# Ledger of designs, part 46: peptides against a protein of PDB entry 4Z5W

Target 1, 305 residues: chain A of PDB entry 4Z5W
Amino acid sequence: IPDVFLELNKLWYFSAQSNLFNGEMPRSLSNSRSISLLSLRNNTLSGQIYLNCSAMTNLTSLDLASNSFSGSIPSNLPNCLRLKTINFAKIKFIAQIPESFKNFQSLTSLSFSNSSIQNISSALEILQHCQNLKTLVLTLNFQKEELPSVPSLQFKNLKVLIIASCQLRGTVPQWLSNSPSLQLLDLSWNQLSGTIPPWLGSLNSLFYLDLSNNTFIGEIPHSLTSLQSLVSKENAVEEPSPDFPFFKKKNTNAGGLQYNQPSSFPPMIDLSYNSLNGSIWPEFGDLRQLHVLNLKNNNLSGNIP

## One batch from the design tools (peptide; aimed at target 1 Y208 F244 P245)

Design b2_p20_5 (made by RFdiffusion4)
Pose (drawn by RFdiffusion4):
Structure b2_p20_5 (pose): chain A 291 residues (1-233, 242-249, 256-305), chain P 20 residues (1-20)
Amino acid sequence: IPDVFLELNKLWYFSAQSNLFNGEMPRSLSNSRSISLLSLRNNTLSGQIYLNCSAMTNLTSLDLASNSFSGSIPSNLPNCLRLKTINFAKIKFIAQIPESFKNFQSLTSLSFSNSSIQNISSALEILQHCQNLKTLVLTLNFQKEELPSVPSLQFKNLKVLIIASCQLRGTVPQWLSNSPSLQLLDLSWNQLSGTIPPWLGSLNSLFYLDLSNNTFIGEIPHSLTSLQSLVSKPDFPFFKKGLQYNQPSSFPPMIDLSYNSLNGSIWPEFGDLRQLHVLNLKNNNLSGNIP
Amino acid sequence: SLSETIASSQSQVGGITTSS
């Protein structure tokens, strides 16, 4: 990509995604005072990611995903004070999230999916301090690590939480109850154990719950039949494993408890869930009748 | 067995991600 961005001082939108571009991002792009939306995803771009946050005061959305970059996660990123969305997926950082991210108050959406992020314990202790974070994708990182149960963790405004295919040990942590506005929860494809916590049924905005492919035991909590959003009625897309979904509401309401060791019966009160589109209880130890 | 089916399923990639 040419180094001509000093000359293009009115450029607020630049999208070069899904091309064959290689090399580093030109430094002038890293200094652009006018750039707001930048999408370079799905190229062969490489090198240490450098962004001058004193210079890029209009930067609001950054998508460098699925590229050949290496080095660390830039620690100066919280200083890009208008940056609201970062898609850093499929960049092999082989690194932890910098502590400075606790100060990233403009951040509302973050994806490190399949990015070789280590130490979920530190990563979550840091990111809980980003007060405006509404969506977090940590899928395909933290391999075989433990999902922290530390009760001090609070993600208050969190709407979407996705940490799948990490093979995480531990249980569904209770601190998730500190995210009362949670819409979409995906903990699937992990090594999670214990029982399914009844407090999940207390999440009034939750419409999508994917607990599939874990080691969960015990009963289906009765509270799931009283889930409010299941009983009664911005750009950074998601892919399901790939089928694209543009926003969290693009996912039909779902309960997927499949591929666990769950026991007991199916509650008749599930009939109360009139807004439920998908119920997947396959590959469990469930017994009794079908209500 | 159920445990072998679960282990087989977990060996695969799945879930929601932000890239194809």

Design b2_p20_5_s1 (made by RFdiffusion4, then SolubleMPNN; from b2_p20_5, 10 letters changed)
Fold by OpenDDE base, seed 3:
Structure b2_p20_5_s1 (fold): chain B 305 residues (1-305), chain A 20 residues (1-20)
Amino acid sequence: as target 1 above (305 residues)
Amino acid sequence: SLKEKIEEARSKLGGITTVE
């Protein structure tokens, strides 16, 4: 990418995604005062990620996903006072979340999906201080770590939590009950154990629950049949979605489905591929907004209602 | 490589991501 952005003093949106750009990010781009949205996703950019946050005062969205960047996560990003959305998916950092992210008050949406992030306990302890954090995607990190259950963890404004495919141990953490605005939870493809907690059914905004491919035992909580968002069509106030799309991987041979917004996900309960027992509750029939109920590959018994 | 096999095995895992 040429170093010409100094002259582009009115450039608000720069998208150069899905090209063959290589080398480092231009210094003039890292110092742009005008850019609000920057997407360089799916290139071969390399070197360290450096952004001059004192210059980049208009930066609101950053998508650098699927690049060959190296080094540490930029610890100065919290100084980008308007930066709301960050997609760092598929950047191999091999790092922990910087402590400076405790101060990241502008942050609303963060993805480190498949970014070789380590220490989930530290990551969650840091990110809980991001008071405006609504979307957190940590899929394909923290391999074989334990999902912390520390009750002091609090994500008050969290709407989307995705921590799939980490082989995480532990249980469904009680601290998620402190997230009453949670709409989408994906903890699939882990090694989570214990029972599914009944308090999940008290999350009135929860329309998408994926606990599939874990080691959960016991009965399905009857409280899941009373998930308010699935009983009645809540006017989901379309809060501003992240500036990055979501991808759900289906079976290995089918292309992933792209979802531009969390609201585009079909209302779903997926508890498949666990060790759940007992009956299927007839009251799942009350979930009139439910599109997908997946209970396959469990130890369930009795009649199908 | 072993790294590629691990990445390929990880790529076969499900769940939601923000990159294809």
Scores: peptide ipSAE 0.502, ipTM 0.846, DockQ to the pose 0.340
OpenDDE base, seeds 1, 2, 4, 5: peptide ipSAE 0.496, 0.490, 0.485, 0.486; ipTM 0.841, 0.835, 0.834, 0.836

Design b2_p20_5_s2 (made by RFdiffusion4, then SolubleMPNN; from b2_p20_5, 10 letters changed)
Fold by OpenDDE base, seed 1:
Structure b2_p20_5_s2 (fold): chain B 305 residues (1-305), chain A 20 residues (1-20)
Amino acid sequence: as target 1 above (305 residues)
Amino acid sequence: SLEEIIEEARSKLGGITTVE
């Protein structure tokens, strides 16, 4: 990418995603006063990620995902006072979340999916201070760590939490009950154990629940049959979506499904590939908005209602 | 490589991501 962004003083949106760009990010780009949206996703850019937050006063969205960047996670990003959305997926940091992210008040959406992030306890302890954080994606990190259940963890404004494919141990964390606005929860493809907690059914905005491919035991909580968002349409709060897409891998085909916003996901309860027992509650029939109920590969018995 | 084997194994895992 040429170092010509100083002359582009009116450039508000720069997208160069899915190209063959290599080398370092131009210094003029890292100092752009005009850029609000920056996407360089799916290139071969290298070097350290550096943004001059004192210059980049209009930066609201940053997508650097799927690049060959190296070094540390930029600890100065909280100084980008308008920066809301960050996609750092598939950048191999081999690092912890910087402590400076406690001050990241502008942050609304963060993804580190498949970024070799370590120490989930520290990450969640830091990120809980981001009062405006609504979307958090941490899939394919924290390999074989324990999902912290510390009741003091608080994500008041969290709408989307995705921590899939981490081989995480532990239970469904009770601190999530303090996130009453949660709409989408994906904890699939972990080693989570215990019972599915009844308080999940109290999350009135929860329309997408994936707990599949874990080691959950016991009965399906009857409270899941009363998920208000799946009973009635009236509570579909259209919230501002993150500026990055979501991808769900299909087991059989190389092409994942792309979802441009969380609301594009079909209303779903996926509890498949666990060790759940008992009956299927007939009251699942009350979930008139539910598109997908996946209970396959469990120890369920009795009649199908 | 061991890294490729690990990435291939990771690629078989499900869940939602923000990159293809």
Scores: peptide ipSAE 0.497, ipTM 0.849, DockQ to the pose 0.341
OpenDDE base, seeds 2, 3, 4, 5: peptide ipSAE 0.486, 0.495, 0.480, 0.480; ipTM 0.840, 0.849, 0.838, 0.840

Design b2_p20_5_s3 (made by RFdiffusion4, then SolubleMPNN; from b2_p20_5, 11 letters changed)
Fold by OpenDDE base, seed 3:
Structure b2_p20_5_s3 (fold): chain B 305 residues (1-305), chain A 20 residues (1-20)
Amino acid sequence: as target 1 above (305 residues)
Amino acid sequence: SLADKIAEARSKIGGIFTVE
């Protein structure tokens, strides 16, 4: 990418996705006063990620996903006072989330999907201080760590939590009950154990639940048959979606289905590939908005209602 | 074994991502 952005004083949006750009990010781009949305997703950019937040005062969205960047997560990003959305998916950091992210009050949407992030306890302890954080994607990180159950963890405004394919140990954490606005939960492809907690059925906005491919035991909580978002068409307040799309990977070799917003996901309960026992509750018939109920590969018994 | 098939199935990456 040429170093010409100093002259582009009116450039608001720069998108160079899915090209063959290599080398470092141009210094003039890292100092742009005009850019609000920056997307360099799916290139071969390298070097350290550096953004001059004191210059980049209009930066609101940053997508650097699928690049060959190296080094640490930029600890100065909280100084970008308007920065709301960050996609750092598929950047191999091999790092912890910086402590400076405690001060990241502009942050609304964060993805580190497949970014070799370490220490989930520290990550969640830091990110709970981001009062405006609504979307958090941590898929394919924290390999074989324990999902912290610390009751003091609080994500009051969290709407989307995705921590899939981490081989995480532990239980469904009680601190998630403090997220009453939670709409989408994906904890699939972990090593989570214990019972599915009944308080999940009290999350009135929860329309998408994926607990598949874990080691959960016991009965399906009856309270899941009373999820309000699945009983009635609640007017999901369309809050602004993240500036990055979501991809659901069903198989390793198939392209993921793209979803531009969390609301584009079909209403779903997926508890498949666990060790759940007992019956299928007839009251799942009350979930009139439910599109997908997946209970396959469990130890369920009795009659299918 | 069933354990190996489960382990092989668990070696698959699934869930939601923000990149293809």
Scores: peptide ipSAE 0.469, ipTM 0.825, DockQ to the pose 0.739
OpenDDE base, seeds 1, 2, 4, 5: peptide ipSAE 0.463, 0.461, 0.451, 0.458; ipTM 0.825, 0.816, 0.814, 0.818

Design b2_p20_5_s4 (made by RFdiffusion4, then SolubleMPNN; from b2_p20_5, 10 letters changed)
Fold by OpenDDE base, seed 1:
Structure b2_p20_5_s4 (fold): chain B 305 residues (1-305), chain A 20 residues (1-20)
Amino acid sequence: as target 1 above (305 residues)
Amino acid sequence: SLEDLIAEARSKIGGITTVE
């Protein structure tokens, strides 16, 4: 990418995604006062990620996903006072979340999906201080770590939590009950155990639940049949979605389904590929907004309602 | 189905990501 962004003093949106750009990010781009949205996703950019937050006063969204960046996560990003959305997916950091992210009050949406992030306990302890954090995607990190169950963890404004394919151990953490606005939960493809907690059914905004491909035991909690968002069409206030898309991997060699917004996901309960027992509750029939109920590959018995 | 089990065993990873 040429170092010509000083002259582009009116450039508000720069998208150069899915190109063949290599080398480092140009210094003029890292110092742009005008850029609000920066997307360089799916290139071969390299070097250290550096942004001059004192210069980049208009930066609101940053997508650097699927690049060859190296080194540390840039600890100065909290100084970008308007920065809301960060997509660092598929950047091989091999790092922990910086302690400076405790101060990241502008942050609303963060993805480190498949970024070799380590220490989930530290990551969650840091990120809970981000009071405006609504979307957190941590898929394909923390390999074989334990999902912390510390009741003091608090994500009050969390709407979307995705921590899939981490081989995480532990149970569904009680601290999630402190997130009453949670709309989408994906904890699929882990090694989570224990029972599915009844308090999940108290998350009135929860329309998408994926607990598939774990080691959950016991009965399906009856409280899931009373998920208010799945009983009635609540006017889900379309909250501003992250500026990055979501991808659900299909089990087929076909490309993942792209979802531009969390609201584009079909209302779903996926509990498949566990060790759940007991009956399918007839009251799942009350979930009139439910599009997908996946209970396959469990130890369920009795009549299908 | 057996086909689903095989597909899952091959996939080894699933869930939602923010990159294809």
Scores: peptide ipSAE 0.531, ipTM 0.854, DockQ to the pose 0.514
OpenDDE base, seeds 2, 3, 4, 5: peptide ipSAE 0.529, 0.531, 0.511, 0.530; ipTM 0.849, 0.848, 0.839, 0.847

Design b2_p20_6 (made by RFdiffusion4)
Pose (drawn by RFdiffusion4):
Structure b2_p20_6 (pose): chain A 291 residues (1-233, 242-249, 256-305), chain P 20 residues (1-20)
Amino acid sequence: IPDVFLELNKLWYFSAQSNLFNGEMPRSLSNSRSISLLSLRNNTLSGQIYLNCSAMTNLTSLDLASNSFSGSIPSNLPNCLRLKTINFAKIKFIAQIPESFKNFQSLTSLSFSNSSIQNISSALEILQHCQNLKTLVLTLNFQKEELPSVPSLQFKNLKVLIIASCQLRGTVPQWLSNSPSLQLLDLSWNQLSGTIPPWLGSLNSLFYLDLSNNTFIGEIPHSLTSLQSLVSKPDFPFFKKGLQYNQPSSFPPMIDLSYNSLNGSIWPEFGDLRQLHVLNLKNNNLSGNIP
Amino acid sequence: SSLTSLNIETNVPSGYIYTE
């Protein structure tokens, strides 16, 4: 990508995604005062990611995903004070999230999916301090680590939480109850154990719950039949393992408890869930009748 | 009887959500 971005001082939108570009991002792009939306994803771009946050005061959305970059996660990123969305997926950082991210108050959307992020314990203790974070994707990282149960964790405004295919040990942590506005929860494809917490049914905005492919035991909590959003009625897309979904509401309402060790019966009160599109209880130890 | 009154899908392929 040519180094001509000092000359293009009115450029607020640049998208070069899904090409064959390689090499580093030109430094002038890293200094662009006018750039707002930048999408370079799905190229062969490489090197340490450098962004001058004193210079890029208009940067609002950054998508460098699925590229050949290496080095660390830039620690100066919280200083890009208009930055609201970062898609860093499929960049092999082999690193932890910098502590400075606790100060990233403009951040509303973050994806480190399949990025070789280590230490979910430290990563979550940091990111809980980003007060405006509404969506978080940590899928395919933290391999075989423990999902922290530390009760001090609070993600207050969190709408979308996805940490799948990390083979996480532990239980569904209770601190997730501190995210009362949660819409979409995906903990699937992990090693999670214990029982399914009844407080999940207390989440009034939750419409999509993927607990599939875990080691969960015990009963289906009765509170799931009273889930409010299941009973009654921005750009950074998601892919389901790939089928694209543009926003969280693109996912039809779902309960996927499949591939666990759940026991007991199916509650008749599930009939109260009139807005439920998908119910997947396959590959469990469930017994009794079908209501 | 309660589940027959519902218009839902069952036994669909399971999966996980990620970004590209």

Design b2_p20_6_s1 (made by RFdiffusion4, then SolubleMPNN; from b2_p20_6, 9 letters changed)
Fold by OpenDDE base, seed 1:
Structure b2_p20_6_s1 (fold): chain B 305 residues (1-305), chain A 20 residues (1-20)
Amino acid sequence: as target 1 above (305 residues)
Amino acid sequence: SALSKLDIKTNVESFYLTTE
């Protein structure tokens, strides 16, 4: 990309998505005072990610996903006082989340999907201090780590949590019960074990639950038949609208179905590919807003209600 | 059946969510 952004003092939005741009990010762009939305997603950009947060006072959204950037996660990003949305998906960092992210009060939406992030315990301990964090995507990281169950973890404003395809061990963490605004939970394609906890049915805003492809045992919690967001239409799901798309994938090499907003997901309970036993509760018939119920490939018995 | 009151999809493929 040419280094011409110094003269573009009125540039508010720059989108150069899905091009063939290579080399480093222009220094004039990393010093832009006018830019609010920057998207360079799906290019071949390289080098170190550097943003002059003291200059970039209007930056609200940053999408650098699917680029060939190298080096460290920029520890100075919390100094970008208006920066709300960050997509760093498919950037091979091989790093931990910087401790400076404890101070990232402007942050509302963060993705590190498939970014070779390490140490899930440190990541969650840091990110819990982001009081405005609503969307967190950590898919394809933390390979074979243990999902921390530390009850002191608090994500009070969390609406979307996706930690899929990490081969994570452990149980459904009790600290998620402290996230009463949770609307979407994807913990699929892990090695999570134990029982599905009944308190999941107390998450009154939860319309999308994916626990598929784990090692869960025991019965389906009856409390899942009382998920208020799936019983009644009256729960206006405040749409977390991160400035980055989501993709449904079967594997890393498959093309995904693109969803521009989490609200575009059909209301779903997916518990498939576990070791769940007992019966299907007839009270699932009360979930009038449910579009997808996937219970296949379990040890369930009795009649389909 | 209780479930026949819902226009639900069953036996679908499982996906995981990403941003890439």
Scores: peptide ipSAE 0.513, ipTM 0.915, DockQ to the pose 0.875
OpenDDE base, seeds 2, 3, 4, 5: peptide ipSAE 0.489, 0.494, 0.510, 0.496; ipTM 0.912, 0.910, 0.919, 0.912

Design b2_p20_6_s2 (made by RFdiffusion4, then SolubleMPNN; from b2_p20_6, 8 letters changed)
Fold by OpenDDE base, seed 1:
Structure b2_p20_6_s2 (fold): chain B 305 residues (1-305), chain A 20 residues (1-20)
Amino acid sequence: as target 1 above (305 residues)
Amino acid sequence: SELSKLNIQTNVESFYLTTE
């Protein structure tokens, strides 16, 4: 990308996604005072990510996903006082989340999907201090770590949590019961064990639950038949989507189906590929908003209600 | 059946969510 952005003093939005751009990010772009939304996703950009947050006073959204950037996660990003959304998916950092992110009060949506992030305990301990954090995507990180169950973790405003395909050990973490605004939970493709906790059915805004491809045991909690968002339409809070798309993937090499907003996902309960036993509750028939119920490849018995 | 009252898909493929 040419270093011509100094002359573009009115540049509010720059999208150069899905091109063949190589080399470093232009210095004029990393110092742009006018830019609000920057997307360079799906290029071959390289070098260290540097943003002059003191100059970039209008920056609200940053998508650098699927690039060949190297080095550390920029610890100065919390100084970008208007920066709300960050997509750093598929950037090979091999790093922990910077401690400075405790101060990231503008942050609303963060993705590090497939970015070689390490230490999930430190990551969650840091990110719980982001009071405005609504969307957190950590898929394909933390390989074979333990999902922390520390009850002191608090994500009060969290609406979308995706920590899929990490081979995580542990149980469904009790601290998620402190996230009453949670709408979407994906913990699929892990090594999570124990029982599915009944308090999941108390998450009245939860319309999408994926616990598939784990090692859960015991019965399906009857409380899942009372998920209010799946009983009635009235609680579909249209919230501002993150400025980055989501993808449903079967594996890392498959093309994903693109979804521009979490609200575009069909309401779903996926508990497939576990070791769940007991019966299917007839009261699943009360979930009038449910589009997908996937219970396959379990040890369930009795009649289909 | 009670489930037959729902227009639901069952036994579908499982996918995980990403942003890449």
Scores: peptide ipSAE 0.520, ipTM 0.921, DockQ to the pose 0.879
OpenDDE base, seeds 2, 3, 4, 5: peptide ipSAE 0.485, 0.515, 0.514, 0.501; ipTM 0.910, 0.920, 0.923, 0.920

Design b2_p20_6_s3 (made by RFdiffusion4, then SolubleMPNN; from b2_p20_6, 7 letters changed)
Fold by OpenDDE base, seed 1:
Structure b2_p20_6_s3 (fold): chain B 305 residues (1-305), chain A 20 residues (1-20)
Amino acid sequence: as target 1 above (305 residues)
Amino acid sequence: SALSSLNIQTNVESFYLTTE
């Protein structure tokens, strides 16, 4: 990308996604006072990510996903006082989340999907301090780590949590019960064990639950038949989506179905590919908003109601 | 059946969510 952004003192939005841009980010762009939305997703940009947060006072959204950036996660990003949305998906950092992110009060949406992030315990301990964090995507990180179950973890404003395909061990963490606004939970494609906790059915805004491809045992909690968002239409997801799209993928090499908003997901319960036993509750028939109920590849018995 | 009253898909492929 040419270093021509110094003269663009009114540049509010720059989208150069899905091009063939290589090399480093232009210094004029990393010092832009006017830019609010920056998307450089799906290029071949390289080098260290550097943003002059003292200059970039209008930066609200940053999408650098699917680039060849290297080095550390920029520890100074919390100094970008208006920065709400960050997509760093598919950037191979091989790093922990910086301790400075405890101070990231502007942060509302964060993705590190497939970014070689390490130490999930440290990551969650840091990110719980982000009081405005609503969307957290950590898919394809933390390989074979243990999902922390520390009850003191608090994500009070969390609406979307995706930590899929990490080979994570542990149980469904009790600290998620402290997230009453949770709308979407994807913990699929892990090595999570134990029982599915009944308190999941108390998450009145939860319309999308994916616990598929784990090692869960026991019965399906009857409380899942009372998920209020799936019983009635009144709990429509009114809140602003992240500035980055989501993709449903089967594997890392497959093309994904794109969803621009979490609200565009069909209401779903996926518990498939576990070791769940017992019967299918007839009261799943009360979930009038449910579009997908996937219970396949379990040890369920009895009649289909 | 109670489930047949819902226009639900019961035998779908499982996906995981990403932003890439």
Scores: peptide ipSAE 0.519, ipTM 0.909, DockQ to the pose 0.865
OpenDDE base, seeds 2, 3, 4, 5: peptide ipSAE 0.225, 0.230, 0.515, 0.490; ipTM 0.681, 0.689, 0.912, 0.909; seed 3 fails the geometry check

Design b2_p20_6_s4 (made by RFdiffusion4, then SolubleMPNN; from b2_p20_6, 9 letters changed)
Fold by OpenDDE base, seed 1:
Structure b2_p20_6_s4 (fold): chain B 305 residues (1-305), chain A 20 residues (1-20)
Amino acid sequence: as target 1 above (305 residues)
Amino acid sequence: SELSKLNIQTDVESFYLTTE
């Protein structure tokens, strides 16, 4: 990308996604005072990510996903006082989340999907201080770590949590019961064990639950038949989507189906590929908003209600 | 059946969510 952005003093939006751009990010772009939304996703950009947050006073959204950037996660990003959304998916950092992110009060949506992030305990301990954090995507990180169950973790405003395909050990973490605004939970493709906790059915805004491809045991909690968002339409809070798309993937090499907003996902309960036993509750018939109920490849018995 | 009152898909592939 040419270093011509100094002359573009009115540049509010720059999208150069899905091109063949190589080399470093232009210095004029990393110092742009006018830019609000920057997307360079799906290029071959390289070098260290540097943003002059003191200059970039209008920056609200940053998508650098699927690039060949190297080095550390920029610890100065919390100084970008208007920066709300960050997509750093598929950037090979091999790092922990910077401690400075405790101060990231503008942050609303963060993705590090497939970015070689390490230490999930430190990551969650840091990110719980982001009071405005609504969307957190940590898929394909933390390989074979333990999902922390520390009850002191609090994500009060969290609406979308995706920590899929990490081979995580542990149980469904009790601290999620402190996230009453949670709408979407994906913990699929892990090594999570124990029982599915009954308090999960108390998450009245939860319309999308994926616990598939784990090692859960015991009965399906009857409380899942009372998920209010799946009983009635009235609680579908249209919230501002993150400025980055989501993808449904079967594996890392497959093309994903693109979804521009979490609200575009069909309402779903996926508990497939576990070791769940007991019966299917007839009261699942009360979930009039449910589009997908996947219970296959379990040890369930009795009649289909 | 009670489930037959729903227009649900029950035999679907499982996918995980990403942003890449």
Scores: peptide ipSAE 0.512, ipTM 0.914, DockQ to the pose 0.862
OpenDDE base, seeds 2, 3, 4, 5: peptide ipSAE 0.225, 0.497, 0.509, 0.181; ipTM 0.650, 0.912, 0.917, 0.644; seeds 2, 5 fail the geometry check

